# Designs tried in a protein design run: peptides against a protein of PDB entry 3ESW. Part 36

Target 1, 322 residues: chain A of PDB entry 3ESW
Amino acid sequence: NNIDFDSIAKMLLIKYKDFILSKFKKAAPVENIRFQNLVHTNQFAQGVLGQSQHLCTVYDNPSWHSIVLETLDLDLIYKNVDKEFAKDGHAEGENIYTDYLVKELLRYFKQDFFKWCNKPDCNHCGQNTSENMTPLGSQGPNGEESKFNCGTVEIYKCNRCGNITRFPRYNDPIKLLETRKGRCGEWCNLFTLILKSFGLDVRYVWNREDHVWCEYFSNFLNRWVHVDSCEQSFDQPYIYSINWNKKMSYCIAFGKDGVVDVSKRYILQNELPRDQIKEEDLKFLCQFITKRLRYSLNDDEIYQLACRDEQEQIELIRGKTQ

## One batch from the design tools (peptide; aimed at target 1 Q313 I317 Q322)

Design b2_p18_8_s2 (made by RFdiffusion4, then SolubleMPNN; from b2_p18_8, 9 letters changed)
Fold by OpenDDE base, seed 1:
Structure b2_p18_8_s2 (fold): chain B 322 residues (1-322), chain A 18 residues (1-18)
Amino acid sequence: as target 1 above (322 residues)
Amino acid sequence: SEALMLVNKILELEKLMS
């Protein structure tokens, strides 16, 4: 009996597509109850939900993208990308060019555009005076600072002149285009918007142990790539666990199309107890939020994203970057 | 693991059919 392998393959693909699509249908009443109970009873789950409500959608703003592109030195950026692309001589097409773009954006952002701020300079004494600044604590924003999604203002006193300098922790990324300074939060916030402004698939990665970074989906590498603007790092997910010897428990990625536990990509050693939520409940939570984010997509879009998700899950389980 | 292997194989087949 000549087994028609092509017919079998087609049948398997159809059944697989139908199976995937069935998983992305509207949540059953029992799933809604489970979700509601989880977010009301588990603080970590509530935190993940709260972050998803902001981080998954806030960067999908065309007006912000325009402002970013008008603010950056695009001529310099593309000149440098073209230069680096020409050196490697790779006829590998348009997909590899985007990797060069992201690498240049990392360079440009850290070297030319944004500044790390442990302590602000004294507003009175001027540049390079941060060494003279003593922290006095934090307070709420004033009337002007509150216009830019500022929740906290750090207060510093200059040991030299005695004047007070305010360091508002702005969450408005458009304000960060003006101030051009901050810590990991401000860096990651603005850099995520910058990458999104170039039309890239980007996720914001939150680490429970007080760090944040990005992931970029490389069409050339056909996977999610670690991107840290603070470190000017591309495809180095090991830097935290290995280079920093950092202890970590959770890394959660937030994107327009889903929420994913990416802990296995970054937590390679020194794993802290994962005691904030049951593993099954975290998996359920991420899947549930992801389903909601995809409710407006058509069957083909859902299928394509689900295939991408499965490839990522295989990568994460194997512990090998493909 | 077997389920993921099957998924990977299906994805490979899809790429070959496209």
Scores: peptide ipSAE 0.022, ipTM 0.566, DockQ to the pose 0.080
OpenDDE base, seeds 2, 3, 4, 5: peptide ipSAE 0.021, 0.020, 0.022, 0.018; ipTM 0.584, 0.554, 0.548, 0.567

Design b2_p18_8_s3 (made by RFdiffusion4, then SolubleMPNN; from b2_p18_8, 10 letters changed)
Fold by OpenDDE base, seed 5:
Structure b2_p18_8_s3 (fold): chain B 322 residues (1-322), chain A 18 residues (1-18)
Amino acid sequence: as target 1 above (322 residues)
Amino acid sequence: SEALMKVNEILELEKLLS
């Protein structure tokens, strides 16, 4: 039987593309009503929506990308990437270069550029004085700090000189290029912008249990890859559940093209109750926000992203990194 | 073929979602 299976497959894919595109049309009135009711009645849904309004778009700023690229030691970065690529990557094709770039950016950011700040140094006593700092609490920003999207300022007293040191928790990633210090929030915020500045597809992953990290889409691996700037970690989604024995309930990824529940990638054991929202409502919410983020895309872009979504869903359902 | 691979992926997704 001369069944041309390839021809049949091509015919099916035409119909499938039409079907996929139909899902990304303007939301029906019933979907809008469901969405509005959900975000007005469920606090977790309100939080996810609020985060999406910021995290999905804030990093797509060409002016910020230019400032980042002007601030980083690009010569050092590319020299190191080229060295590692020349050693091992040439056999695996051009697409692997971005994996080497992300690995070098992780190294550069942690080792050369940014600092962890559990406690600030005393502004009066100078460097290496954080051990003498006692937390007094937190307050709102002053007039200067308010210029840099600062919601909270941690206040510390020096046990040696008695002076007060302010540690503003800046959300402006351009200010973080100057301060070059923070905790997981500042690390992930600036590192997300850095990856975006290199033209990468990046998501910001929010964990309900007070941690944040990135994912980037590897064209070589053809999947979303875990990236934690604090840990200098690449493709190690297990570190939280297994290595840290962290208990977690929700991990939500926020990108320019979608919002995705990625909990299955990271919550491998010690799962906390998922009681903040019904699973069907969370799925609906993420899909609805994703649909809105894609309204301006053309049919080919929508279809390509839908194909990525399908592969990710297969991965997440199987519980295996492909 | 690429087309057959994609069809198989779709079928696998449908199987996993059922």
Scores: peptide ipSAE 0.292, ipTM 0.884, DockQ to the pose 0.864
OpenDDE base, seeds 1, 2, 3, 4: peptide ipSAE 0.248, 0.205, 0.245, 0.272; ipTM 0.864, 0.844, 0.853, 0.876; seed 4 fails the geometry check

Design b2_p18_8_s4 (made by RFdiffusion4, then SolubleMPNN; from b2_p18_8, 11 letters changed)
Fold by OpenDDE base, seed 2:
Structure b2_p18_8_s4 (fold): chain B 322 residues (1-322), chain A 18 residues (1-18)
Amino acid sequence: as target 1 above (322 residues)
Amino acid sequence: SKDLMLVNQILELEKLMS
């Protein structure tokens, strides 16, 4: 009896697809209870949930994408991408073009578009006066600042003229297209929107130890790629642990299709205690939120994303970027 | 995990069938 290996393979694939899809069906009542209890009893879990409710969806705004594309110098960007692609990219196929695009966006954003603001310039004395600025503390937004999702305003006094300068910490990325300045939060927020505006698969990575960055899914590399706009960094996940010698406990990635603990990608040494939540509860939480984010997807989309998730988990375990 | 091994086997099978 010639074993029809092709028929067996197809049958196994179908059964496996069904098995994977079964994991993404609506949560059982017991899972909902577990989730509710976890987010009500664990502050870290509540924080992850709160972040997911914002970060997983806020950047999927077509109106914002249009505003971004209208604001950027696309002619310059694509000219530079085309120039770099023409040197080396043709041999690697069209998928590498997007990697060149992300690299140019990193360059453009840091060099041409956005500014680091450790301290603001004095509004009265003008440019390059930040050295004269003394922090007085932080306060709530005024009526104008509140229009742009501002939670905190840093207050500075000019040592030269005595005037007060406000540095509002805007969370509205469209306002950041105007202000074009900030710290890691503003940089990552706007840069995440920029990448999304080019139709890219992007995640926002939150580190508990007060840093944030992006991940981009490279079709060329077939994996999630570290992207830090502040550092103009592409595919350098080691920079925090190794180059900065930063101590870290948690790195959580937030995207439209899921929430993933990516700590293993970035925490290579100097690991801090992971004492905020049980590992099994964090895993459950991320899976539960991810499952909810995928409820509207079709079976093929769910299956493709599940395959991607498993590939990422293998990568994170092996510690080798393929 | 047993699931990861299964996924790898199936991804390999999918590559062989594409």
Scores: peptide ipSAE 0.010, ipTM 0.468, DockQ to the pose 0.079
OpenDDE base, seeds 1, 3, 4, 5: peptide ipSAE 0.013, 0.005, 0.007, 0.009; ipTM 0.449, 0.415, 0.426, 0.498; seed 1 fails the geometry check

## One batch from the design tools (peptide; aimed at target 1 F19 Q311 Q313)

Design b2_p19_1 (made by RFdiffusion4)
Pose (drawn by RFdiffusion4):
Structure b2_p19_1 (pose): chain A 322 residues (1-322), chain P 19 residues (1-19); non-standard residues A184 YCM
Amino acid sequence: as target 1 above (322 residues)
Amino acid sequence: HDDFLLSLYTFLKTLEDLS
């Protein structure tokens, strides 16, 4: 009995596919209550549910993608990307070009395109002039800035001239293309959209302890890559936990293809208690949403995606890539 | 069920490496 593994191996891969295609089916009403309910037991759940709605579908918008592309200096971007591919892009330029592009976009965005804003500059006094602004709080948007999905307008008084500069906080990323300034918040909103506009596979990563950033899929490194525009950072998920020494509890990724707990990638010391939701319930929550996010996908798509997800679980469950 | 599926996936990847 030379036991035939190649037979048994090829078999199973077949059986596995059925298990997978079954998993991403229906929404049998049994687990539906578990969902509709959990979203009332727990707000961390309603939190994730709400954000999934604002953040997964939203950046897939051709109208926007095109405006961003019109607006960005593609000649400049692609020139530099090409210049860096010139100084030899790995023996296997095996979709490595895509990585060089993301890196350059980070540079352009930071060094060139968008600008940070703690207190705003005075609208009437010069440009370099923010530290003579004392804030008078926040309030609702006026008629004009109401168009751009704004909730809060921070207003400031200029002690040198008396005029009031205002700093609307927009969510319409197309509006940000114009204003070209802000904090992680909008820096990240626009940068996610920018990444999506090059057709990249992109995600919005949310840290409960007030920071947001991106994840991009590098076909070259065939895994998700951490991208933080504010820090012009490429593959440095440790940056928060170690370099900054920031204490963190949860990290959640959002995208068209799913919602995934990516905590393990980032919270690699200074771990805070995860005391917000039964860990079993969180796994369920993401799975149900990811499953819901895929009813209209076909079998080949449902499967190829589920494998990428699994490859990610092993990466997180373990301590490394591969 | 999810643990099983993940274990089976790892197992299939090991069989591919041995092939």

Design b2_p19_1_s1 (made by RFdiffusion4, then SolubleMPNN; from b2_p19_1, 15 letters changed)
Fold by OpenDDE base, seed 4:
Structure b2_p19_1_s1 (fold): chain B 322 residues (1-322), chain A 19 residues (1-19)
Amino acid sequence: as target 1 above (322 residues)
Amino acid sequence: EDEELLKLFELIQEMLKKL
């Protein structure tokens, strides 16, 4: 009896695909009730939902992608990518080229394009005057600042000239292409849009302990890769826990195709209490939002994403980046 | 349930790599 292993494997794959697809069907009434109760009773769950409603969709804007590509020095970027790619002896058409692109975008963004703004320069005294700036507090946006999704404006007084300088915390990434300065929030916001503008699969990672970064899905590495524009960091998820000795409780990734608890990738030591939500409820929440984000996808897209999710979960449990 | 599901998925992936 020659067991046709190929036929058995094909049948198993079909049944497995059907099983996976069955999990992504429309939520049962009981799941909807659980979800509604969770987001109404748990503030952390409400926060994750609110972030997902923005971060999972905001960067999928073709008009913004065009503006980004028109604003960046693409000739310089591709020249540098091609140079580093050729230096390492790779052939054209390899998936690794995209990793070189992301590395150059990190370099370009930090060194040539964007500025860290711990304190603003004095509008009157000019460049490199931030040392003379004293924080006075924060206020709401004015009528002009409000046009660019500004929630808060930090106010500074110059110790030299006495003038007030405003530092609006803009959430409009197109405005950030003009201002070209900020902290981790502005850096990650604009850099997420930049990566999306190159057609990349990108997630926005929110850390509860006041940091944010990106993940990029490398087709070469076949996994999600840590990307921090502030640090010019590629594939260094350990930098927060190990290098910074940062204490953290939650890292949540937000992408067009899902919401994922990626805490295990980044929280390697000094874990803070995860007391904001039950682990089972957080898992349910992320899965429920992910199902909703995938409702318009076809069965093949759902299956491919589910396989990717599974590989990521294996990676996160094993602690081995393949 | 998650560990058993993970083991099942690993087994399926290993089977798929052998095809």
Scores: peptide ipSAE 0.019, ipTM 0.519, DockQ to the pose 0.511
OpenDDE base, seeds 1, 2, 3, 5: peptide ipSAE 0.018, 0.017, 0.018, 0.018; ipTM 0.560, 0.529, 0.541, 0.530; seed 2 fails the geometry check

Design b2_p19_1_s2 (made by RFdiffusion4, then SolubleMPNN; from b2_p19_1, 14 letters changed)
Fold by OpenDDE base, seed 5:
Structure b2_p19_1_s2 (fold): chain B 322 residues (1-322), chain A 19 residues (1-19)
Amino acid sequence: as target 1 above (322 residues)
Amino acid sequence: EDEELLKLFELLQEMLKKL
């Protein structure tokens, strides 16, 4: 009996699609109760929920995308992308062009556009005076700074002129297009918006141990790709655990279509205790939030995203980011 | 259950590559 593997495969795919779609139906009352109890009793869960309410949707703003595209030197960017694509990309097809675009955006952002700000320059003494700046602490925003979603302002005194310089930690990415400076938070915030402005599928990755970066979904590589604007890094998830010898406990990715624990991609050694939440509760939380984010999607969109999610889970289990 | 689903998905993907 020649097993009609094609017929079996088709039947399994139909059943699998139906099964996947069944998971994305409206949450059962028991799931809602579990979710509410979890976010009210577990501080880490509440933090993940709070971040998801902002990070999953804030970058999906067409007016911001227009402002970004009007602000960037698109002629320079595309010239450089076209140049690199013309060398190597023609054989691999059009999908690789987007990888070259992301690599150029990393270069452009770090080299030409944005500045790292360990300490601000003195507002009175001018450029290259950051070495003369002494931190005095942090303060709440003033009336002007408050217009740009500023929660904290770092205060510095100039050792040369004695004047005070304020370094507002702006969370408004449009304000960051003007200020052109910050640390990992400002870098990742604005760079996430930049990638989104090119129509890319992007996640914001939060690390509990005070770092943040992006992931981009490469159609060429058919996976989520590590992207760190601070490091001008593309597809180097190992840099934190291996190169920096950083100790980490949690890495959570936030995107428009889901929240995912991506710790296995980045925590390769020196794992800190994962004691903030039970693993089963974290998994449930991420799935529950993801389900809510997908409620307006059609069956085909849900199915395609679920297939992508399963591929990512296989990748994370197998350690095959190599 | 999740591991079984992953294995099933892997099997399906392998079968699809052979089609």
Scores: peptide ipSAE 0.018, ipTM 0.514, DockQ to the pose 0.518
OpenDDE base, seeds 1, 2, 3, 4: peptide ipSAE 0.016, 0.016, 0.016, 0.017; ipTM 0.534, 0.533, 0.531, 0.489; seed 1 fails the geometry check

Design b2_p19_1_s3 (made by RFdiffusion4, then SolubleMPNN; from b2_p19_1, 12 letters changed)
Fold by OpenDDE base, seed 4:
Structure b2_p19_1_s3 (fold): chain B 322 residues (1-322), chain A 19 residues (1-19)
Amino acid sequence: as target 1 above (322 residues)
Amino acid sequence: EDEELLKLFELLQELKKLL
């Protein structure tokens, strides 16, 4: 009897789909207990959970997307995208267009829209006075600053006029559309929202060693792509470990459909001890949160995301971008 | 564990290409 290998392959794939779907069913009582115990006993796990509760959902706000699109110079952006896209001989409708869009958004954001703020200008002396500013430390927000989700305010004294200038570290990305200045936190926060406002699949990447960036899912490259707005960087995950010689322990990506340990993508050398949580517990935590984020999705959506997750895991295990 | 998982995922990718 000729073994119908095609029939067997089809049966295996059906069984595999069913198996995958079964993993994304409601968590068993034992998994809930493990999760609760983990977040109550491990501070790092609690931190990851807390970040997921904000970062996985905050950028999926349609009203914010509208405000962003109304604030950006869309005519300039699309003019530049279309120009570079046409220059490289691509036809309209190719999936690669979104890569050009993200590259232009990186350019536009860094060059035209947002400013890096090492020190603020003196609010009394005016522009180009940051050189005269001495840090006095940080304090809590005042009543006005607190309206814009401000966690801390850096305080500076002007060496010229003696006046105090406040640099609020706003977490409200809509306020950042007004202020148009900040450091890595403000840059990544607003840029994540900007990318989301164009309907892109975006994750916020948190590094334990005080840096943050984005990942964009390129339909052309069929993978998650490193995006750093501060560096105007596209697909350069090595910049931290190799170019900066940065020591790192954890990189966690937060998106609407999941939480993923992406440390293997970015930590290529100078790895710090991963002593904040057991590896199996971190894996469990990320999977558990991801499962919760997918509870409302249909079987086809779950399966498609699981296929994407598999490709990412292959990439992360091999240590090579496919 | 990662190597076994990788082999499994690779096999699954090959199977998916056959359909």
Scores: peptide ipSAE 0.226, ipTM 0.847, DockQ to the pose 0.325
OpenDDE base, seeds 1, 2, 3, 5: peptide ipSAE 0.106, 0.076, 0.115, 0.087; ipTM 0.783, 0.762, 0.785, 0.769; seed 1 fails the geometry check

Design b2_p19_1_s4 (made by RFdiffusion4, then SolubleMPNN; from b2_p19_1, 12 letters changed)
Fold by OpenDDE base, seed 1:
Formats: structure tokens, sequence, C-alpha cells
Structure b2_p19_1_s4 (fold): chain B 322 residues (1-322), chain A 19 residues (1-19)
């Protein structure tokens, strides 16, 4: 009897697809109870859930994408991308164009568009006066600042003129298109929206040790790629652990299609204790939130995303991208 | 268990490419 190996292979693939899809079915009552107990009893879990409720969905706004694209110098951006693509891109295939786009967006954003604001300039003395500014602390937003999703306003006094300058920490990325300044939070917030506005698959990465960055899914590299707008960095996940010698405990990626613990990509040395949650509970939490984010997707979309998830897990476990 | 499932996934993906 000639064993029909092709038929067996097809049957195995069908059974595997069914198995994967079964994991994304509605949560059992016991899983819902576990989830509720976890987010109510563990502050770290509550924080991850709270961040997911915002970061996973806020950037999927077509009106914001239009405003971004109308605000950026697209002619300059595409001119530079086309120039770099014309050198080597044709040999590597069409998908590499998007990698060149992201690299140019990193350049454009840091060099031409956005400004790092450690301390604001004095509103009275004008430009290049930040050296004269003394922090007085932080307060709540006024009525005008509150319109732009501002939770905190940093207050500074000018040592030269004695006047007070306010530095609102705006969370509205559309307001950031106007102000064009901030720290890692404002940089990552607006840059995440910018990447999304080009139709890219993007995640916001939160590090517990007070840093944030992006990941972009490269179709050319067929993986998630580290992207830090503050550093103008593309595919350099080692920067924090190796170059900065930063100690870190958790890196969590938030995207429209899932929440993933990406700590293994970025924490290469100097790992801090992971004592905020049990590893099994964090894994469960991320999977549970991811499952909820995918409830409206069809079986083929779920399966394709699950295959992407498994490839990422292989990468994270085996370290094949180093 | 996770490693075994990943190995199975890799095998199935390679098998899919051969079909």
Amino acid sequence: as target 1 above (322 residues)
Amino acid sequence: EDEELLELFELLQEMEKLL
C-alpha cells in the first residue's frame, strides 16, 4: 500500500490549524475567573491591562493617520527613501522598501521634525534658554492643557527673568504634531502613530525601567524589528543592555493584535529580578489579552497571526536574531 | 511543553512548504 504522504501531511496541517484555532475560542469560565483574580490582586497585571486598553487601540484611528500624513514632508521622505532604495534595494526585493521607509522616518523624525526637551526654553527669554531653567515640580493641567490629554505639567522657573514656564506632558499625539517636543514618552507616542499612519504593523514597547520604544514588523526580514525614535535606531535591540549597560526586568509590547512579553529580545545582561508577577501568570495574562484583541478576526486571520506568534517565540527562545 | 510545541510548529511549517 503506497503511503500517501501528501494526504497525511494535509491531514496533519488541518488538525494543527484546528488545534491553534481552538486556543482562540471564547475563554472558559475558569480562565475568566483566573484573569479577574489576577488583575484585581496583582498591581503589575493591572498595569499591563490598563496599558493594553489604551496602547493596543488608540493608534488605529484613520482620522489621525490623515492628519499625520498631511503634516509630514512626504515629498522629502519619499525622495530620500527612493534614493536609498535605488542603491541596493532592487537586489533584495520589493519588501525592503519598507525597511528603507522606516529608516528614513527615524532620520526625519529625529533630525528634521521633533525635538528632545529635557527642560523647556523660557517663554519670556526665548530660544536656547533651557540652561537657565530650574524645576519647581509638577502639577495638574489647567483648563486649556486638559483638552489635549495632559495628566501632568512640569513647572520651571527661569533663573534669569524669574518667570514661570509650563511644560505640559501631553498624551494627545495630534497635539505633539504641533508642539514637536518631548521626552521618550512623547517621542514614542507620536512616532508610533507616524509608523501606523503609513499602514505598518507596529507595537509600542514599554520597559518597566522608564524607557519606551517601538517594534515594526518587517516583511523583508519576516520578524519584529526594534525601532527607537529617540536613538534613530533600527534593529539594535542590544542598545539598552549592552551599550547603555541598563538593568531591566520587563519589556512588554502592545499592538492591535496582541500583547507580548519581549523581555528576552532586549534583556541580554544585567537582568533585574522579575518579582512583580509569576512568569506563568504573565504568560497567561498576555495570551488572554491577545485572545480578546482577536475575537473579531476570522479563522484565517487568527491562524496567520498565530503562526507569526510562534515564529516570534522561536526567535525569543533561541536568540536566532543575534 | 512550549519547546516541543515550537519544534512541532517548525516541522509543520516545513512540511507545508513541501506541499
Scores: peptide ipSAE 0.095, ipTM 0.774, DockQ to the pose 0.499
OpenDDE base, seeds 2, 3, 4, 5: peptide ipSAE 0.025, 0.073, 0.021, 0.029; ipTM 0.618, 0.750, 0.574, 0.673

Design b2_p19_2 (made by RFdiffusion4)
Pose (drawn by RFdiffusion4):
Structure b2_p19_2 (pose): chain A 322 residues (1-322), chain P 19 residues (1-19); non-standard residues A184 YCM
Amino acid sequence: as target 1 above (322 residues)
Amino acid sequence: VEETWMNLRLSAEEIVDES
């Protein structure tokens, strides 16, 4: 009995596909209650549910993608990307071009395109002039800025001239293309959209301890890559936990294809207690949403995606890539 | 159960690649 593995191996892969295609089916009402209910037991759940709704479908918008592309200096971007591909892009330029592009976009966005804003500059006094602004709080948007999905307008008084500069906080990323300034918040909103506009596979990563950033899929490194526009950073998920020494509890990724707990990638010391939701319930929560996010996908799509997810679990469960 | 299935799949792919 030379036991035939190749036979048994090729078999299984077949059986596994059925297991997978079954998993991403229905929404049998049994687990539906578990969902509709959990969203009332727990707000960390309603939190994730709410954000999934604002953040997964939103950046897939051709109208926007095109405006961003019109607006960005593609000649400049692609020239530099091409210049860096010139100084040899790995023996296997095997979709490495895509990585060089993301890196250059980070540079353009930071060095060139967008600008940080703690207190705003005075609208009437010069440009470099923010530290003579004392804030008078926040309030609702006026008629004009109400168009751009704004909740809060921080207002400031200029002690040198008396006029009041205002700093609306917008969520319409197309509006940000114009204003070209802000904090992680909008820096990240626009940068996610920018990444999506090159048709990249992109995600919005949310840290409960007030920071947001991106994840981009590098076909060259065939895994998700951490991208933080504010820090012009490429593959440095440790940056928060170690370099900054920031204490963190949870990290959640959002995208068209799903919602995933990516904590393990980032919270690699200074771990805070994860005391917000039964870990079993969180796994369920993401799975149910990811599953819901895929009813209209076909079998080949449902499967290929589920494998990428699995490849990611092993990466997180373990301590490394591959 | 899901982890078992996933591990069996990876082992099956490894055997196929070696063959």

Design b2_p19_2_s1 (made by RFdiffusion4, then SolubleMPNN; from b2_p19_2, 11 letters changed)
Fold by OpenDDE base, seed 5:
Structure b2_p19_2_s1 (fold): chain B 322 residues (1-322), chain A 19 residues (1-19)
Amino acid sequence: as target 1 above (322 residues)
Amino acid sequence: SEEEQRELYLKAKKILEES
């Protein structure tokens, strides 16, 4: 009997679609109870939920996107993208162009736009005086700093003039367009907004061991791509575990359409104990939050995203990029 | 299992893309 593989494939896809859509129905009472108990009893789960409530939605602000696009040198950016595309571009055109755009945005952001700040310059002595700055600790924001979602202000004393310089750790990315400086938190925050302003699918990746970066969904590569603005890095998920020899336990990605444990992409060696939550509870938590984020989507949108999610899960399990 | 569903989906998708 000639096996009609095409008919079987079509049938399997229909059944799979129905199966996937069934997962995105309203949560059962038992799932809600499990979720509530988990976030109230497990501190790590509470932290993931808290981050999701902010990071999954904050960057979807059209007014912020407009301000970003008005602030960036778009003529320079697109000139450079067009130049690189003309040199090395493929027939894929629109799909690969976004990869060139992200690479140029990485270059532009690090080289032309934003500055790394280990220590601030002295407000009195001026530029290139950070070497004279001694940390005195941190405190809460003043009345002006508090206007820009500032949780912490680092305090420095100048060894030369004795004056105090404040380095507010702003969480308002629009304020960061003005200040043009920070550490990994400020870099990742503003760069995430920049990528979102170009209409790209972006996730914010939180690492428990005090680092943060982005992921961009490449339509050309048909997968999530590591993006670190601090490192001007594109598609180098290995840099932390291998190049830095960094020890890590958790990497969690936060996007508008879901929360995903991406630890397997980045933790390639030197894994720290994953003792903050049971693996099954973390999986449940991420799935539950993802389900909530997709409640307003139609069946076709849910199905498309779920297909992408399943491909990513296979990638993460197999340790193979698609 | 979810893993079995993933494998079935990928297999089905591959067959359809090759047809």
Scores: peptide ipSAE 0.024, ipTM 0.480, DockQ to the pose 0.801
OpenDDE base, seeds 1, 2, 3, 4: peptide ipSAE 0.007, 0.010, 0.005, 0.016; ipTM 0.405, 0.414, 0.355, 0.480; seed 2 fails the geometry check

